# Peptides against a protein of PDB entry 5ZKO, part 12

Target 1, 44 residues: chain A of PDB entry 5ZKO
Amino acid sequence: SASNPRKFSEKIALQKQRQAEETAAFEEVMMDIGSTRLQAQKLR

## One batch from the design tools (peptide; aimed at target 1 E22 I33)

Design b2_p14_6_s1 (made by RFdiffusion4, then SolubleMPNN; from b2_p14_6, 12 letters changed)
Fold by OpenDDE base, seed 4:
Structure b2_p14_6_s1 (fold): chain B 44 residues (1-44), chain C 44 residues (1-44), chain A 14 residues (1-14)
Amino acid sequence: as target 1 above (44 residues)
Amino acid sequence: as target 1 above (44 residues)
Amino acid sequence: QSRQREFELARLRR
Protein backbone atom coordinates (compact mmCIF):
# COMPACT_ATOMS: atom_id res chain seq x y z
CA SER B 1 0.00 0.00 0.00
CA ALA B 2 1.19 3.52 -0.78
CA SER B 3 2.09 4.47 2.77
CA ASN B 4 2.44 8.18 3.50
CA PRO B 5 6.00 8.90 4.70
CA ARG B 6 4.52 11.36 7.20
CA LYS B 7 2.45 8.57 8.73
CA PHE B 8 5.55 6.40 9.02
CA SER B 9 7.40 9.19 10.82
CA GLU B 10 4.49 9.56 13.23
CA LYS B 11 4.48 5.82 13.92
CA ILE B 12 8.24 5.81 14.50
CA ALA B 13 7.95 8.77 16.87
CA LEU B 14 5.17 7.00 18.78
CA GLN B 15 7.29 3.85 19.07
CA LYS B 16 10.24 5.85 20.36
CA GLN B 17 7.99 7.46 22.96
CA ARG B 18 6.70 4.06 24.08
CA GLN B 19 10.25 2.74 24.35
CA ALA B 20 11.20 5.70 26.52
CA GLU B 21 8.18 5.15 28.77
CA GLU B 22 9.02 1.46 29.15
CA THR B 23 12.61 2.32 29.96
CA ALA B 24 11.42 4.70 32.66
CA ALA B 25 9.12 2.03 34.09
CA PHE B 26 11.98 -0.47 34.12
CA GLU B 27 14.27 2.01 35.86
CA GLU B 28 11.61 2.56 38.51
CA VAL B 29 11.43 -1.19 39.18
CA MET B 30 15.21 -1.37 39.42
CA MET B 31 15.27 1.59 41.79
CA ASP B 32 12.73 -0.14 44.04
CA ILE B 33 14.82 -3.32 44.05
CA GLY B 34 17.96 -1.33 44.82
CA SER B 35 16.26 0.53 47.65
CA THR B 36 14.92 -2.70 49.11
CA ARG B 37 18.37 -4.24 48.93
CA LEU B 38 19.90 -1.27 50.71
CA GLN B 39 17.30 -1.52 53.45
CA ALA B 40 17.98 -5.24 53.82
CA GLN B 41 21.70 -4.53 54.19
CA LYS B 42 20.98 -2.14 57.05
CA LEU B 43 19.15 -4.93 58.86
CA ARG B 44 22.09 -7.34 58.57
CA SER C 1 7.87 -1.00 51.14
CA ALA C 2 8.91 -4.63 51.62
CA SER C 3 8.70 -5.60 47.97
CA ASN C 4 8.46 -9.30 47.22
CA PRO C 5 11.38 -10.36 44.99
CA ARG C 6 8.94 -12.56 43.09
CA LYS C 7 6.87 -9.50 42.25
CA PHE C 8 9.97 -7.73 40.97
CA SER C 9 10.79 -10.66 38.71
CA GLU C 10 7.24 -10.59 37.36
CA LYS C 11 7.49 -6.86 36.68
CA ILE C 12 10.81 -7.33 34.90
CA ALA C 13 9.39 -10.16 32.81
CA LEU C 14 6.42 -7.99 31.87
CA GLN C 15 8.76 -5.16 30.85
CA LYS C 16 10.78 -7.56 28.70
CA GLN C 17 7.61 -8.74 27.01
CA ARG C 18 6.49 -5.18 26.33
CA GLN C 19 9.88 -4.33 24.87
CA ALA C 20 9.68 -7.34 22.56
CA GLU C 21 6.21 -6.29 21.42
CA GLU C 22 7.39 -2.74 20.76
CA THR C 23 10.40 -4.03 18.84
CA ALA C 24 8.10 -6.18 16.72
CA ALA C 25 5.84 -3.20 16.05
CA PHE C 26 8.83 -1.09 15.06
CA GLU C 27 10.13 -3.82 12.75
CA GLU C 28 6.71 -4.00 11.11
CA VAL C 29 6.78 -0.26 10.40
CA MET C 30 10.29 -0.52 8.99
CA MET C 31 9.28 -3.49 6.85
CA ASP C 32 6.39 -1.48 5.43
CA ILE C 33 8.74 1.39 4.62
CA GLY C 34 11.20 -1.01 2.99
CA SER C 35 8.48 -2.67 0.94
CA THR C 36 7.16 0.70 -0.19
CA ARG C 37 10.66 1.76 -1.22
CA LEU C 38 11.18 -1.41 -3.19
CA GLN C 39 7.89 -0.89 -4.99
CA ALA C 40 8.82 2.70 -5.75
CA GLN C 41 12.15 1.57 -7.19
CA LYS C 42 10.34 -0.77 -9.57
CA LEU C 43 8.37 2.20 -10.86
CA ARG C 44 11.48 4.29 -11.55
CA GLN A 1 17.42 -2.52 25.51
CA SER A 2 17.06 -6.18 26.46
CA ARG A 3 20.82 -6.44 26.86
CA GLN A 4 20.83 -3.32 29.01
CA ARG A 5 18.11 -4.80 31.19
CA GLU A 6 20.05 -8.04 31.53
CA PHE A 7 23.12 -6.04 32.48
CA GLU A 8 21.23 -4.20 35.21
CA LEU A 9 19.82 -7.48 36.50
CA ALA A 10 23.30 -8.95 36.59
CA ARG A 11 24.47 -5.89 38.51
CA LEU A 12 21.79 -6.48 41.13
CA ARG A 13 22.84 -10.11 41.50
CA ARG A 14 26.38 -9.07 42.50
Scores: peptide ipSAE 0.311, ipTM 0.712, DockQ to the pose 0.110
OpenDDE base, seeds 1, 2, 3, 5: peptide ipSAE 0.310, 0.310, 0.311, 0.313; ipTM 0.713, 0.716, 0.715, 0.716; seed 5 fails the geometry check

Design b2_p14_6_s2 (made by RFdiffusion4, then SolubleMPNN; from b2_p14_6, 10 letters changed)
Fold by OpenDDE base, seed 2:
Structure b2_p14_6_s2 (fold): chain B 44 residues (1-44), chain C 44 residues (1-44), chain A 14 residues (1-14)
Amino acid sequence: as target 1 above (44 residues)
Amino acid sequence: as target 1 above (44 residues)
Amino acid sequence: QSAQRRLELARLLK
């Protein structure tokens, strides 16, 4: 069917945003792990 | 605080799953674009 | 990206 290029561009932009958000969430988890490790080392 | 390694592992697994799902969704969008392009070429 | 994240995880858990 007549592919709406604008609609595809919008979908791509949305997916890129979601991927960035999931990446940020992952990095937060990793930061928490790193921080916890540092704290544990200080308490040894 | 006493970091629960199991909880971190679960969070990481969940984030990896979400990232895979978002990647699959993006690939679907790209496939649709490619398919549409092919169809348009056939109709020229 | 996934490989980089795995490497980062391994580094933090080492």
Scores: peptide ipSAE 0.192, ipTM 0.677, DockQ to the pose 0.102
OpenDDE base, seeds 1, 3, 4, 5: peptide ipSAE 0.190, 0.194, 0.189, 0.189; ipTM 0.676, 0.677, 0.678, 0.676; seeds 1, 3, 5 fail the geometry check

Design b2_p14_6_s3 (made by RFdiffusion4, then SolubleMPNN; from b2_p14_6, 12 letters changed)
Fold by OpenDDE base, seed 3:
Structure b2_p14_6_s3 (fold): chain B 44 residues (1-44), chain C 44 residues (1-44), chain A 14 residues (1-14)
Amino acid sequence: as target 1 above (44 residues)
Amino acid sequence: as target 1 above (44 residues)
Amino acid sequence: QSSQRRLELARLLA
């Protein structure tokens, strides 16, 4: 069917946002692990 | 609180999966754009 | 992306 540049640009923008959000979520998990390890180290 | 390595590993695995799925979704969007452009080019 | 995540994990585990 016909190209819809505006719709494609919107889809790309939405996917970029989703990827950024998933990256942030992953980094949060890693921060939690790091924080937990740091806390464990302090308790020794 | 106490470290839960198994729970952390599960969270990491889940986030890696989500990231891979989001990447695949993005690639699909780009493939659709490419396919549409190729089709438009053939119709000229 | 995956390699960067693995590196980040390695940093935290070191």
Scores: peptide ipSAE 0.206, ipTM 0.676, DockQ to the pose 0.090
OpenDDE base, seeds 1, 2, 4, 5: peptide ipSAE 0.202, 0.204, 0.204, 0.203; ipTM 0.672, 0.676, 0.680, 0.676; seed 2 fails the geometry check

Design b2_p14_6_s4 (made by RFdiffusion4, then SolubleMPNN; from b2_p14_6, 11 letters changed)
Fold by OpenDDE base, seed 2:
Structure b2_p14_6_s4 (fold): chain B 44 residues (1-44), chain C 44 residues (1-44), chain A 14 residues (1-14)
Amino acid sequence: as target 1 above (44 residues)
Amino acid sequence: as target 1 above (44 residues)
Amino acid sequence: QSAQRRLELARLLR
């Protein structure tokens, strides 16, 4: 199939962006867990 | 904040799923590039 | 990345 190299580059760039966004979302969840733990420790 | 550990687990599971899906999508793009390259090599 | 995330989770939950 005649694949346009530019189209592949665009797809790769888009996928990298999505992966970065999903990583950021995961880090947010982890931060929330950490914050909750810290608060719980302060209340003990 | 009273964080429900189950809710965190659910969020983590969802994020893992999303990351796996994004990885699969990226691998598909790479496979398409590889297939195109192989075809181009055969036509040379 | 998954192993790193699991490790971080374990650290936060200790």
Scores: peptide ipSAE 0.190, ipTM 0.675, DockQ to the pose 0.098
OpenDDE base, seeds 1, 3, 4, 5: peptide ipSAE 0.166, 0.186, 0.182, 0.160; ipTM 0.659, 0.671, 0.671, 0.657; seeds 3, 5 fail the geometry check

Design b2_p14_7 (made by RFdiffusion4)
Pose (drawn by RFdiffusion4):
Structure b2_p14_7 (pose): chain A 43 residues (1-43), chain B 44 residues (1-44), chain P 14 residues (1-14)
Amino acid sequence: ASNPRKFSEKIALQKQRQAEETAAFEEVMMDIGSTRLQAQKLR
Amino acid sequence: as target 1 above (44 residues)
Amino acid sequence: AAAAALAAAKAAKA
């Protein structure tokens, strides 16, 4: 499972992990401005 | 073909070089992250 | 590298 044999299974796993990380990466970058505004509120 | 070499040896050395660079910068931003968490005590 | 970049981005946001 974690280390498949078929190349098709390996490609599917790499694409799955890539999609997850891009989904999570595009969330952290999505609302950075909300955090950047907190500093202006604090200063 | 500069960033994309033909020989596999050149490709492996290139990946090793980049991995060393990426890890070196990563070990810097995560290193002095404690000094930033201490600055947070000043606010509260 | 992509996981390390996500971890660094989460840490910078925090």

Design b2_p14_7_s1 (made by RFdiffusion4, then SolubleMPNN; from b2_p14_7, 12 letters changed)
Fold by OpenDDE base, seed 4:
Structure b2_p14_7_s1 (fold): chain B 44 residues (1-44), chain C 44 residues (1-44), chain A 14 residues (1-14)
Amino acid sequence: as target 1 above (44 residues)
Amino acid sequence: as target 1 above (44 residues)
Amino acid sequence: SSRRRLEVARLLRE
């Protein structure tokens, strides 16, 4: 199967997208934690 | 909904696992590309 | 940045 460079670039792009999506999901989790901590600070 | 710190740690752990899995998948793609390039070099 | 990586991924698909 002739390794089509276009298919490799597509695989890389797809995987980069997945990594970015997972990073964004992680940042959202961290934001939720941060917001909760901020609320706890304000209510003390 | 009382933000249970235990649930936050679980969310973080899960998301870190997903990030690691996506990184491993990316490394596999890069290995496939590298192997193909190496084969092409040997066959020239 | 996740946003930057998404942009790179977009460009690689074009």
Scores: peptide ipSAE 0.225, ipTM 0.676, DockQ to the pose 0.062
OpenDDE base, seeds 1, 2, 3, 5: peptide ipSAE 0.203, 0.221, 0.214, 0.217; ipTM 0.659, 0.673, 0.667, 0.674

Design b2_p14_7_s2 (made by RFdiffusion4, then SolubleMPNN; from b2_p14_7, 12 letters changed)
Fold by OpenDDE base, seed 4:
Structure b2_p14_7_s2 (fold): chain B 44 residues (1-44), chain C 44 residues (1-44), chain A 14 residues (1-14)
Amino acid sequence: as target 1 above (44 residues)
Amino acid sequence: as target 1 above (44 residues)
Amino acid sequence: SSERRLLVARLLRE
């Protein structure tokens, strides 16, 4: 099952997917911070 | 979305922690694979 | 976790 991968290759693939998803989430947070900083500069 | 700097710092910390946890989970999978390979070598 | 709390506490001091 998808929640219980039997093959090591399936386990590795699942973990790589999770790492990529967490990286994308981090990049989204950084984009929000960058946008906020840019707005602050424009208002100075 | 816009938040105060404290909230951004918290978001960054949480995302870095999640990335570290996913890396540790990946390393655990690799350890299991390595153990299996070592056992196979001993039985040859 | 304690590790997460420590990271948060450090960043909130900056």
Scores: peptide ipSAE 0.191, ipTM 0.649, DockQ to the pose 0.058
OpenDDE base, seeds 1, 2, 3, 5: peptide ipSAE 0.145, 0.151, 0.144, 0.146; ipTM 0.634, 0.635, 0.639, 0.639

Design b2_p14_7_s3 (made by RFdiffusion4, then SolubleMPNN; from b2_p14_7, 12 letters changed)
Fold by OpenDDE base, seed 4:
Structure b2_p14_7_s3 (fold): chain B 44 residues (1-44), chain C 44 residues (1-44), chain A 14 residues (1-14)
Amino acid sequence: as target 1 above (44 residues)
Amino acid sequence: as target 1 above (44 residues)
Amino acid sequence: SSEQRLLVARLLRE
């Protein structure tokens, strides 16, 4: 299990990328919610 | 695009779950690195 | 995450 440090670095980089992607996806969802709210406000 | 609030809540929950899973995966990688370092110390 | 919470809080104030 003593993997090469280069392999660890790659794994870390990939995980960070996944974290960023999931964050972006979350923000997109929240933007959709926000847009819906804004529309609701305009129609009140 | 005015999705049901319940659907939004579900989407948020799913995204939070994904975030947590990716964090856990990252921590696992870091533990593996730590274990490797510990082994290296013992063998010095 | 803290960032997610902040985003939610911002949106709720709008």
Scores: peptide ipSAE 0.194, ipTM 0.668, DockQ to the pose 0.134
OpenDDE base, seeds 1, 2, 3, 5: peptide ipSAE 0.186, 0.174, 0.189, 0.173; ipTM 0.650, 0.656, 0.653, 0.645; seeds 2, 3, 5 fail the geometry check

Design b2_p14_7_s4 (made by RFdiffusion4, then SolubleMPNN; from b2_p14_7, 12 letters changed)
Fold by OpenDDE base, seed 4:
Structure b2_p14_7_s4 (fold): chain B 44 residues (1-44), chain C 44 residues (1-44), chain A 14 residues (1-14)
Amino acid sequence: as target 1 above (44 residues)
Amino acid sequence: as target 1 above (44 residues)
Amino acid sequence: SSERRLEVARLLRE
């Protein structure tokens, strides 16, 4: 199958974008946990 | 909102799984590129 | 990765 470097680069870029989006979603979950713990400390 | 550690852990686990799946998808793309390069070398 | 799979398994046991 003919090498299409442009299509490969596009595919790589899309996967990197997805990885970044999933990382951001994970960080949001961790922020929610952190906020919950902070609130628990304040109410203790 | 009441702390539900089990729900947090589940959410974290799901995000970690998604990150792993996206990494695997990226590695598959890289393998396809590598295979293409190897074939090009063999045919040169 | 195997490490992430193990982490998932650990977290789901909680």
Scores: peptide ipSAE 0.243, ipTM 0.706, DockQ to the pose 0.070
OpenDDE base, seeds 1, 2, 3, 5: peptide ipSAE 0.224, 0.225, 0.219, 0.218; ipTM 0.690, 0.695, 0.689, 0.695; seeds 2, 3 fail the geometry check

Design b2_p14_8 (made by RFdiffusion4)
Pose (drawn by RFdiffusion4):
Structure b2_p14_8 (pose): chain A 43 residues (1-43), chain B 44 residues (1-44), chain P 14 residues (1-14)
Amino acid sequence: ASNPRKFSEKIALQKQRQAEETAAFEEVMMDIGSTRLQAQKLR
Amino acid sequence: as target 1 above (44 residues)
Amino acid sequence: AEERAERLEALKEL
């Protein structure tokens, strides 16, 4: 499972992991401004 | 074909070079991250 | 993929 044999299964796994990470990466980058505004509130 | 070489040896050396660079910068930002968490005590 | 996951986790911590 973690290390498939078929190349089709390997491609599907790489695409799955990539989609997860891009979904999580585009969330962290999504609301950075909300954190950048917190510093203006603190200063 | 400069960033994309033909020989596999040149491709492997290129990936090894980039991995060393990416890890070197990563080991810098995560290194002195403690000094930033100490600055946070000043606020509270 | 593992290196990208570690970099994402480090970004979430930052």

Design b2_p14_8_s1 (made by RFdiffusion4, then SolubleMPNN; from b2_p14_8, 8 letters changed)
Fold by OpenDDE base, seed 2:
Structure b2_p14_8_s1 (fold): chain B 44 residues (1-44), chain C 44 residues (1-44), chain A 14 residues (1-14)
Amino acid sequence: as target 1 above (44 residues)
Amino acid sequence: as target 1 above (44 residues)
Amino acid sequence: LQRRQALLDALREL
């Protein structure tokens, strides 16, 4: 079937959104780890 | 708050799942594009 | 970014 170029553009847009969400989740985890490390250092 | 190491592992697991889903979606789009290209070439 | 670029390149080949 004629793959609608619009369908591909929509899938690309969704992929960009997923990448942004993945990046945000990664940054959140890294921030939490950093904060935990800082707190642990203060308690020693 | 003591960031529960278990919470980090769960977030990492979720991140891996997201990456796998993103990869699957990418491969699907690429396959669809390839199929469309092949069909277009046959119709010329 | 690489995946996005690969998709864009593949679309241009259509």
Scores: peptide ipSAE 0.262, ipTM 0.713, DockQ to the pose 0.109
OpenDDE base, seeds 1, 3, 4, 5: peptide ipSAE 0.261, 0.260, 0.251, 0.253; ipTM 0.710, 0.712, 0.706, 0.707

Design b2_p14_8_s2 (made by RFdiffusion4, then SolubleMPNN; from b2_p14_8, 6 letters changed)
Fold by OpenDDE base, seed 4:
Structure b2_p14_8_s2 (fold): chain B 44 residues (1-44), chain C 44 residues (1-44), chain A 14 residues (1-14)
Amino acid sequence: as target 1 above (44 residues)
Amino acid sequence: as target 1 above (44 residues)
Amino acid sequence: MERRRELLRALREL
């Protein structure tokens, strides 16, 4: 079936959402690493 | 709670999976666009 | 961001 431009716009919106979720998950991991590093430094 | 290195490795693995899923979704959309373009060209 | 730009370019070329 010929894909509708509307379906592409929806797929683009979903792709943007996935990218934002991936970025948020990455930032969470980086924050957790930073927090753990700070705690480890306090124990030295 | 101090995040365990094991929890980091699990989070990194999950992040890699998310990136792979995002890549697959991107490639699917690009393929659909290519297919649609080919169909549109056949109708010209 | 690059993937989004690629998709938008591909859509414009339809």
Scores: peptide ipSAE 0.315, ipTM 0.714, DockQ to the pose 0.107
OpenDDE base, seeds 1, 2, 3, 5: peptide ipSAE 0.313, 0.315, 0.314, 0.314; ipTM 0.711, 0.710, 0.713, 0.713

Design b2_p14_8_s3 (made by RFdiffusion4, then SolubleMPNN; from b2_p14_8, 4 letters changed)
Fold by OpenDDE base, seed 4:
Structure b2_p14_8_s3 (fold): chain B 44 residues (1-44), chain C 44 residues (1-44), chain A 14 residues (1-14)
Amino acid sequence: as target 1 above (44 residues)
Amino acid sequence: as target 1 above (44 residues)
Amino acid sequence: LEERRRRLEALREL
């Protein structure tokens, strides 16, 4: 079935949203790791 | 709560899996667009 | 996606 161009735009928009959400989740993980590393360095 | 290093590795692994899934989904959308474009060119 | 990949690779060095 030839996917309608509208369905492609919707799929691309959903992919961009998911990428943004996962970028935010990634930045949270990076912040947690960075904070933990800094705390570990202060305990040395 | 100091996130355990094990929990960081699990979060990183999950983020890599999600990125692979997003890449696959993006490639599928691009394949569908490419196939539709090729079909449209054959109809011209 | 490539920027995200680079960031995930940087985490392996921490």
Scores: peptide ipSAE 0.317, ipTM 0.740, DockQ to the pose 0.143
OpenDDE base, seeds 1, 2, 3, 5: peptide ipSAE 0.289, 0.304, 0.300, 0.301; ipTM 0.721, 0.737, 0.733, 0.743

Design b2_p14_8_s4 (made by RFdiffusion4, then SolubleMPNN; from b2_p14_8, 6 letters changed)
Fold by OpenDDE base, seed 1:
Structure b2_p14_8_s4 (fold): chain B 44 residues (1-44), chain C 44 residues (1-44), chain A 14 residues (1-14)
Amino acid sequence: as target 1 above (44 residues)
Amino acid sequence: as target 1 above (44 residues)
Amino acid sequence: MKRRQELLEALREL
């Protein structure tokens, strides 16, 4: 049976969501690193 | 309190996992499209 | 790929 185009769109939407979550995780880690560096600088 | 470097490594590991899942989802969609096209060609 | 590399570099600079 023909692969359903609707299933393709759903998979693409899920992939976009994963990409957004990956971006959010990156930004969170970078923010935490920045905060840690600021704290270290204040203690010097 | 200093942000834990171990937490950073865990977040990197999670991001790598998400990247792998994103790649796998992309490859799956492309494979399904390719299969559908081949089926359509065989029916012509 | 680029974001992962940026994270690794940021961690090395801590």
Scores: peptide ipSAE 0.324, ipTM 0.725, DockQ to the pose 0.152
OpenDDE base, seeds 2, 3, 4, 5: peptide ipSAE 0.246, 0.199, 0.322, 0.213; ipTM 0.683, 0.686, 0.720, 0.684; seeds 2, 3 fail the geometry check

## One batch from the design tools (peptide; aimed at target 1 Q19 F26, target 1 (a further copy) E22)

Design b2_p15_1 (made by RFdiffusion4)
Pose (drawn by RFdiffusion4):
Structure b2_p15_1 (pose): chain A 43 residues (1-43), chain B 44 residues (1-44), chain P 15 residues (1-15)
Amino acid sequence: ASNPRKFSEKIALQKQRQAEETAAFEEVMMDIGSTRLQAQKLR
Amino acid sequence: as target 1 above (44 residues)
Amino acid sequence: AELAEEAAELAEEAA
């Protein structure tokens, strides 16, 4: 499972992990401005 | 073909070089991250 | 190779 044999299974796993990360990465970058505004509130 | 070499040896050395660079910068931002968490005590 | 390039680009953006 974690280390498939078929190349088709390997490609599917790499695409799955890539989609997850991009979904999580585009969430952290999505609301950075909300954190950047917190500093202006603090200063 | 400069960033994309033909020989596999040149490709492997290129990936090794980039991995060393990416890890070197990563080991710097995560290193002095403690000094930033101490600055947070000043606010509260 | 295309997936490896995309993954390298995501790693550079994350760094």

Design b2_p15_1_s1 (made by RFdiffusion4, then SolubleMPNN; from b2_p15_1, 10 letters changed; failed a check: too like the target's own chain)
Amino acid sequence: AALQQRQAELRTRRL

Design b2_p15_1_s2 (made by RFdiffusion4, then SolubleMPNN; from b2_p15_1, 11 letters changed; failed a check: too like the target's own chain)
Amino acid sequence: AALQQRQQELTRQKL

Design b2_p15_1_s3 (made by RFdiffusion4, then SolubleMPNN; from b2_p15_1, 9 letters changed; failed a check: too like the target's own chain)
Amino acid sequence: AELQQRQAELTRAKL

Design b2_p15_1_s4 (made by RFdiffusion4, then SolubleMPNN; from b2_p15_1, 10 letters changed; failed a check: too like the target's own chain)
Amino acid sequence: AALQQRQAELTTAKL

Design b2_p15_2 (made by RFdiffusion4)
Pose (drawn by RFdiffusion4):
Structure b2_p15_2 (pose): chain A 43 residues (1-43), chain B 44 residues (1-44), chain P 15 residues (1-15)
Amino acid sequence: ASNPRKFSEKIALQKQRQAEETAAFEEVMMDIGSTRLQAQKLR
Amino acid sequence: as target 1 above (44 residues)
Amino acid sequence: ALAEEAAALAEEALA
């Protein structure tokens, strides 16, 4: 499972992991401004 | 074909070079991350 | 292509 044999299974796994990360990465970058505004509130 | 070489040896060396660079910068930002968490005590 | 997309995402995350 973690290390498939078929090349089709390997491609599917790499695309799955890539989609998860991009979904998580585009969330962290999504609301950075909300954190950048917290500093203006603190200063 | 400069960033994309033909020989596999040149490709492997290129990936090794980039991995060393990416790790070197990563080991810097995560290194002095403690000094930033100490600055946070000043606020509270 | 998948490797290039992953490398570009890693460079964006590091930046």

Design b2_p15_2_s1 (made by RFdiffusion4, then SolubleMPNN; from b2_p15_2, 10 letters changed; failed a check: too like the target's own chain)
Amino acid sequence: ELQQRQAELTRAALE

Design b2_p15_2_s2 (made by RFdiffusion4, then SolubleMPNN; from b2_p15_2, 10 letters changed; failed a check: too like the target's own chain)
Amino acid sequence: DLQQRQAELTRAALE

Design b2_p15_2_s3 (made by RFdiffusion4, then SolubleMPNN; from b2_p15_2, 11 letters changed; failed a check: too like the target's own chain)
Amino acid sequence: SLQQRQAELRRAMLE

Design b2_p15_2_s4 (made by RFdiffusion4, then SolubleMPNN; from b2_p15_2, 11 letters changed; failed a check: too like the target's own chain)
Amino acid sequence: ELQQRQAELRRAVLE

Design b2_p15_3 (made by RFdiffusion4)
Pose (drawn by RFdiffusion4):
Structure b2_p15_3 (pose): chain A 43 residues (1-43), chain B 44 residues (1-44), chain P 15 residues (1-15)
Amino acid sequence: ASNPRKFSEKIALQKQRQAEETAAFEEVMMDIGSTRLQAQKLR
Amino acid sequence: as target 1 above (44 residues)
Amino acid sequence: DALEDLLDLLDELAD
């Protein structure tokens, strides 16, 4: 499972992991401004 | 073909070079991250 | 291994 044999299974796993990370990466970058505004509130 | 070499040896050495650079910068931002968490005590 | 996977995914994202 974690290390498939078929190349089709390997490609599907790499695309799955890539989609998860891009979904999580585009969330961290999504609301950075909300954190950047917190510093103006603190200063 | 400069960033994309033909020989596999040149490709492997290129990936090894980039991995060393990316790890070197990563080991810097995560290193002195403690000094930033100490600055947070000043606020509270 | 986890760092190598992360760097590969970073290159795929940059492409």

Design b2_p15_3_s1 (made by RFdiffusion4, then SolubleMPNN; from b2_p15_3, 15 letters changed)
Fold by OpenDDE base, seed 1:
Structure b2_p15_3_s1 (fold): chain B 44 residues (1-44), chain C 44 residues (1-44), chain A 15 residues (1-15)
Amino acid sequence: as target 1 above (44 residues)
Amino acid sequence: as target 1 above (44 residues)
Amino acid sequence: SEQKRRQRQFQAREA
């Protein structure tokens, strides 16, 4: 099909957004783990 | 709640998988764009 | 909101 640069840019932008969201979700998981570990350390 | 290292490891692994899948999806988008551009170039 | 902003900025660069 014909190249639509605007549609391509939209697809790329959407995909980059998804990648950023997945990175943020990973960081949230790591924060939760870190918080839990720190709490456990304080209770020893 | 109590730290469960096995459950944390599972969450991290799952999130890393999602990040890899999103990267693969991005690469697919770029391949589609590249293919379309190459085809357009050949037709000139 | 910030992610949507980045998406729009990327689209604007390619337009």
Scores: peptide ipSAE 0.295, ipTM 0.680, DockQ to the pose 0.061
OpenDDE base, seeds 2, 3, 4, 5: peptide ipSAE 0.270, 0.212, 0.209, 0.285; ipTM 0.672, 0.668, 0.668, 0.676; seed 4 fails the geometry check

Design b2_p15_3_s2 (made by RFdiffusion4, then SolubleMPNN; from b2_p15_3, 14 letters changed; failed a check: too like the target's own chain)
Amino acid sequence: SEQKRRQRQFAEREA

Design b2_p15_3_s3 (made by RFdiffusion4, then SolubleMPNN; from b2_p15_3, 14 letters changed)
Fold by OpenDDE base, seed 4:
Structure b2_p15_3_s3 (fold): chain B 44 residues (1-44), chain C 44 residues (1-44), chain A 15 residues (1-15)
Amino acid sequence: as target 1 above (44 residues)
Amino acid sequence: as target 1 above (44 residues)
Amino acid sequence: DIQKRRQRQFQAREK
């Protein structure tokens, strides 16, 4: 449990960072997929 | 690199699951904060 | 310092 407003803000900040990292990882996955599709089209 | 459309879909699904888990963890943090504030108000 | 700690949390990767 968070004990005070300061610790609350630290927990929120850490959790928002985790969400941002997962978003960046998703963008990387989508870029890899997009690049693979583009390469496959060029090789046809 | 993802090799085929089936593997692409699996990667997307896994990454969406991670994003959902991080959202749930954020909601838990916010609930804990909200509960603490409510308790503090009742004790005044 | 809490502000410095918070800034580091937003810049640090868990991986």
Scores: peptide ipSAE 0.255, ipTM 0.677, DockQ to the pose 0.051
OpenDDE base, seeds 1, 2, 3, 5: peptide ipSAE 0.241, 0.243, 0.237, 0.247; ipTM 0.670, 0.675, 0.669, 0.672

Design b2_p15_3_s4 (made by RFdiffusion4, then SolubleMPNN; from b2_p15_3, 15 letters changed)
Fold by OpenDDE base, seed 1:
Structure b2_p15_3_s4 (fold): chain B 44 residues (1-44), chain C 44 residues (1-44), chain A 15 residues (1-15)
Amino acid sequence: as target 1 above (44 residues)
Amino acid sequence: as target 1 above (44 residues)
Amino acid sequence: EIQKRRQRQFEAREA
């Protein structure tokens, strides 16, 4: 059935979206840490 | 405070774990799709 | 890159 390939592609796309969201969350964490480091350096 | 570096490293470690879990979930999806394709080919 | 990837994933769901 032509529906199976579409369901597979949808499942892959959804999983790749989750990976991208986790990457964005990681970048946010790293930005916060970087900002904190920069602030600490400016206070020296 | 020495606590801040430890909390940062913990936050990074947790985020890396989430990325690894999402990768494992992706591999499971791909394995299921691959198995389905193999089964369909065997039925030809 | 993340935004471009997200857009490609959305387009792939509708294909």
Scores: peptide ipSAE 0.288, ipTM 0.685, DockQ to the pose 0.076
OpenDDE base, seeds 2, 3, 4, 5: peptide ipSAE 0.278, 0.184, 0.224, 0.226; ipTM 0.685, 0.662, 0.681, 0.678

Design b2_p15_4 (made by RFdiffusion4)
Pose (drawn by RFdiffusion4):
Structure b2_p15_4 (pose): chain A 43 residues (1-43), chain B 44 residues (1-44), chain P 15 residues (1-15)
Amino acid sequence: ASNPRKFSEKIALQKQRQAEETAAFEEVMMDIGSTRLQAQKLR
Amino acid sequence: as target 1 above (44 residues)
Amino acid sequence: EAAIEAREAAIEALE
């Protein structure tokens, strides 16, 4: 499972992990401005 | 073909070089991250 | 970012 044999299974796993990370990465970058506004509120 | 070499040896050395660079900068931002968490005590 | 680039390069190498 974590280490498949078929190349098709390996490609599917790499694409799955890539999609998860991009989904999570585009969330952290999505609302950075909300955190950047917190500093102006603090200063 | 500069960033994309032909020989596999040149490709492996290139990946090794980039990995050393990426890890070196990563070990810097995560290193002095404690000094930033101490600055946070000044606010509260 | 580097992990996404590494997955793209792994997919291209497997194809």

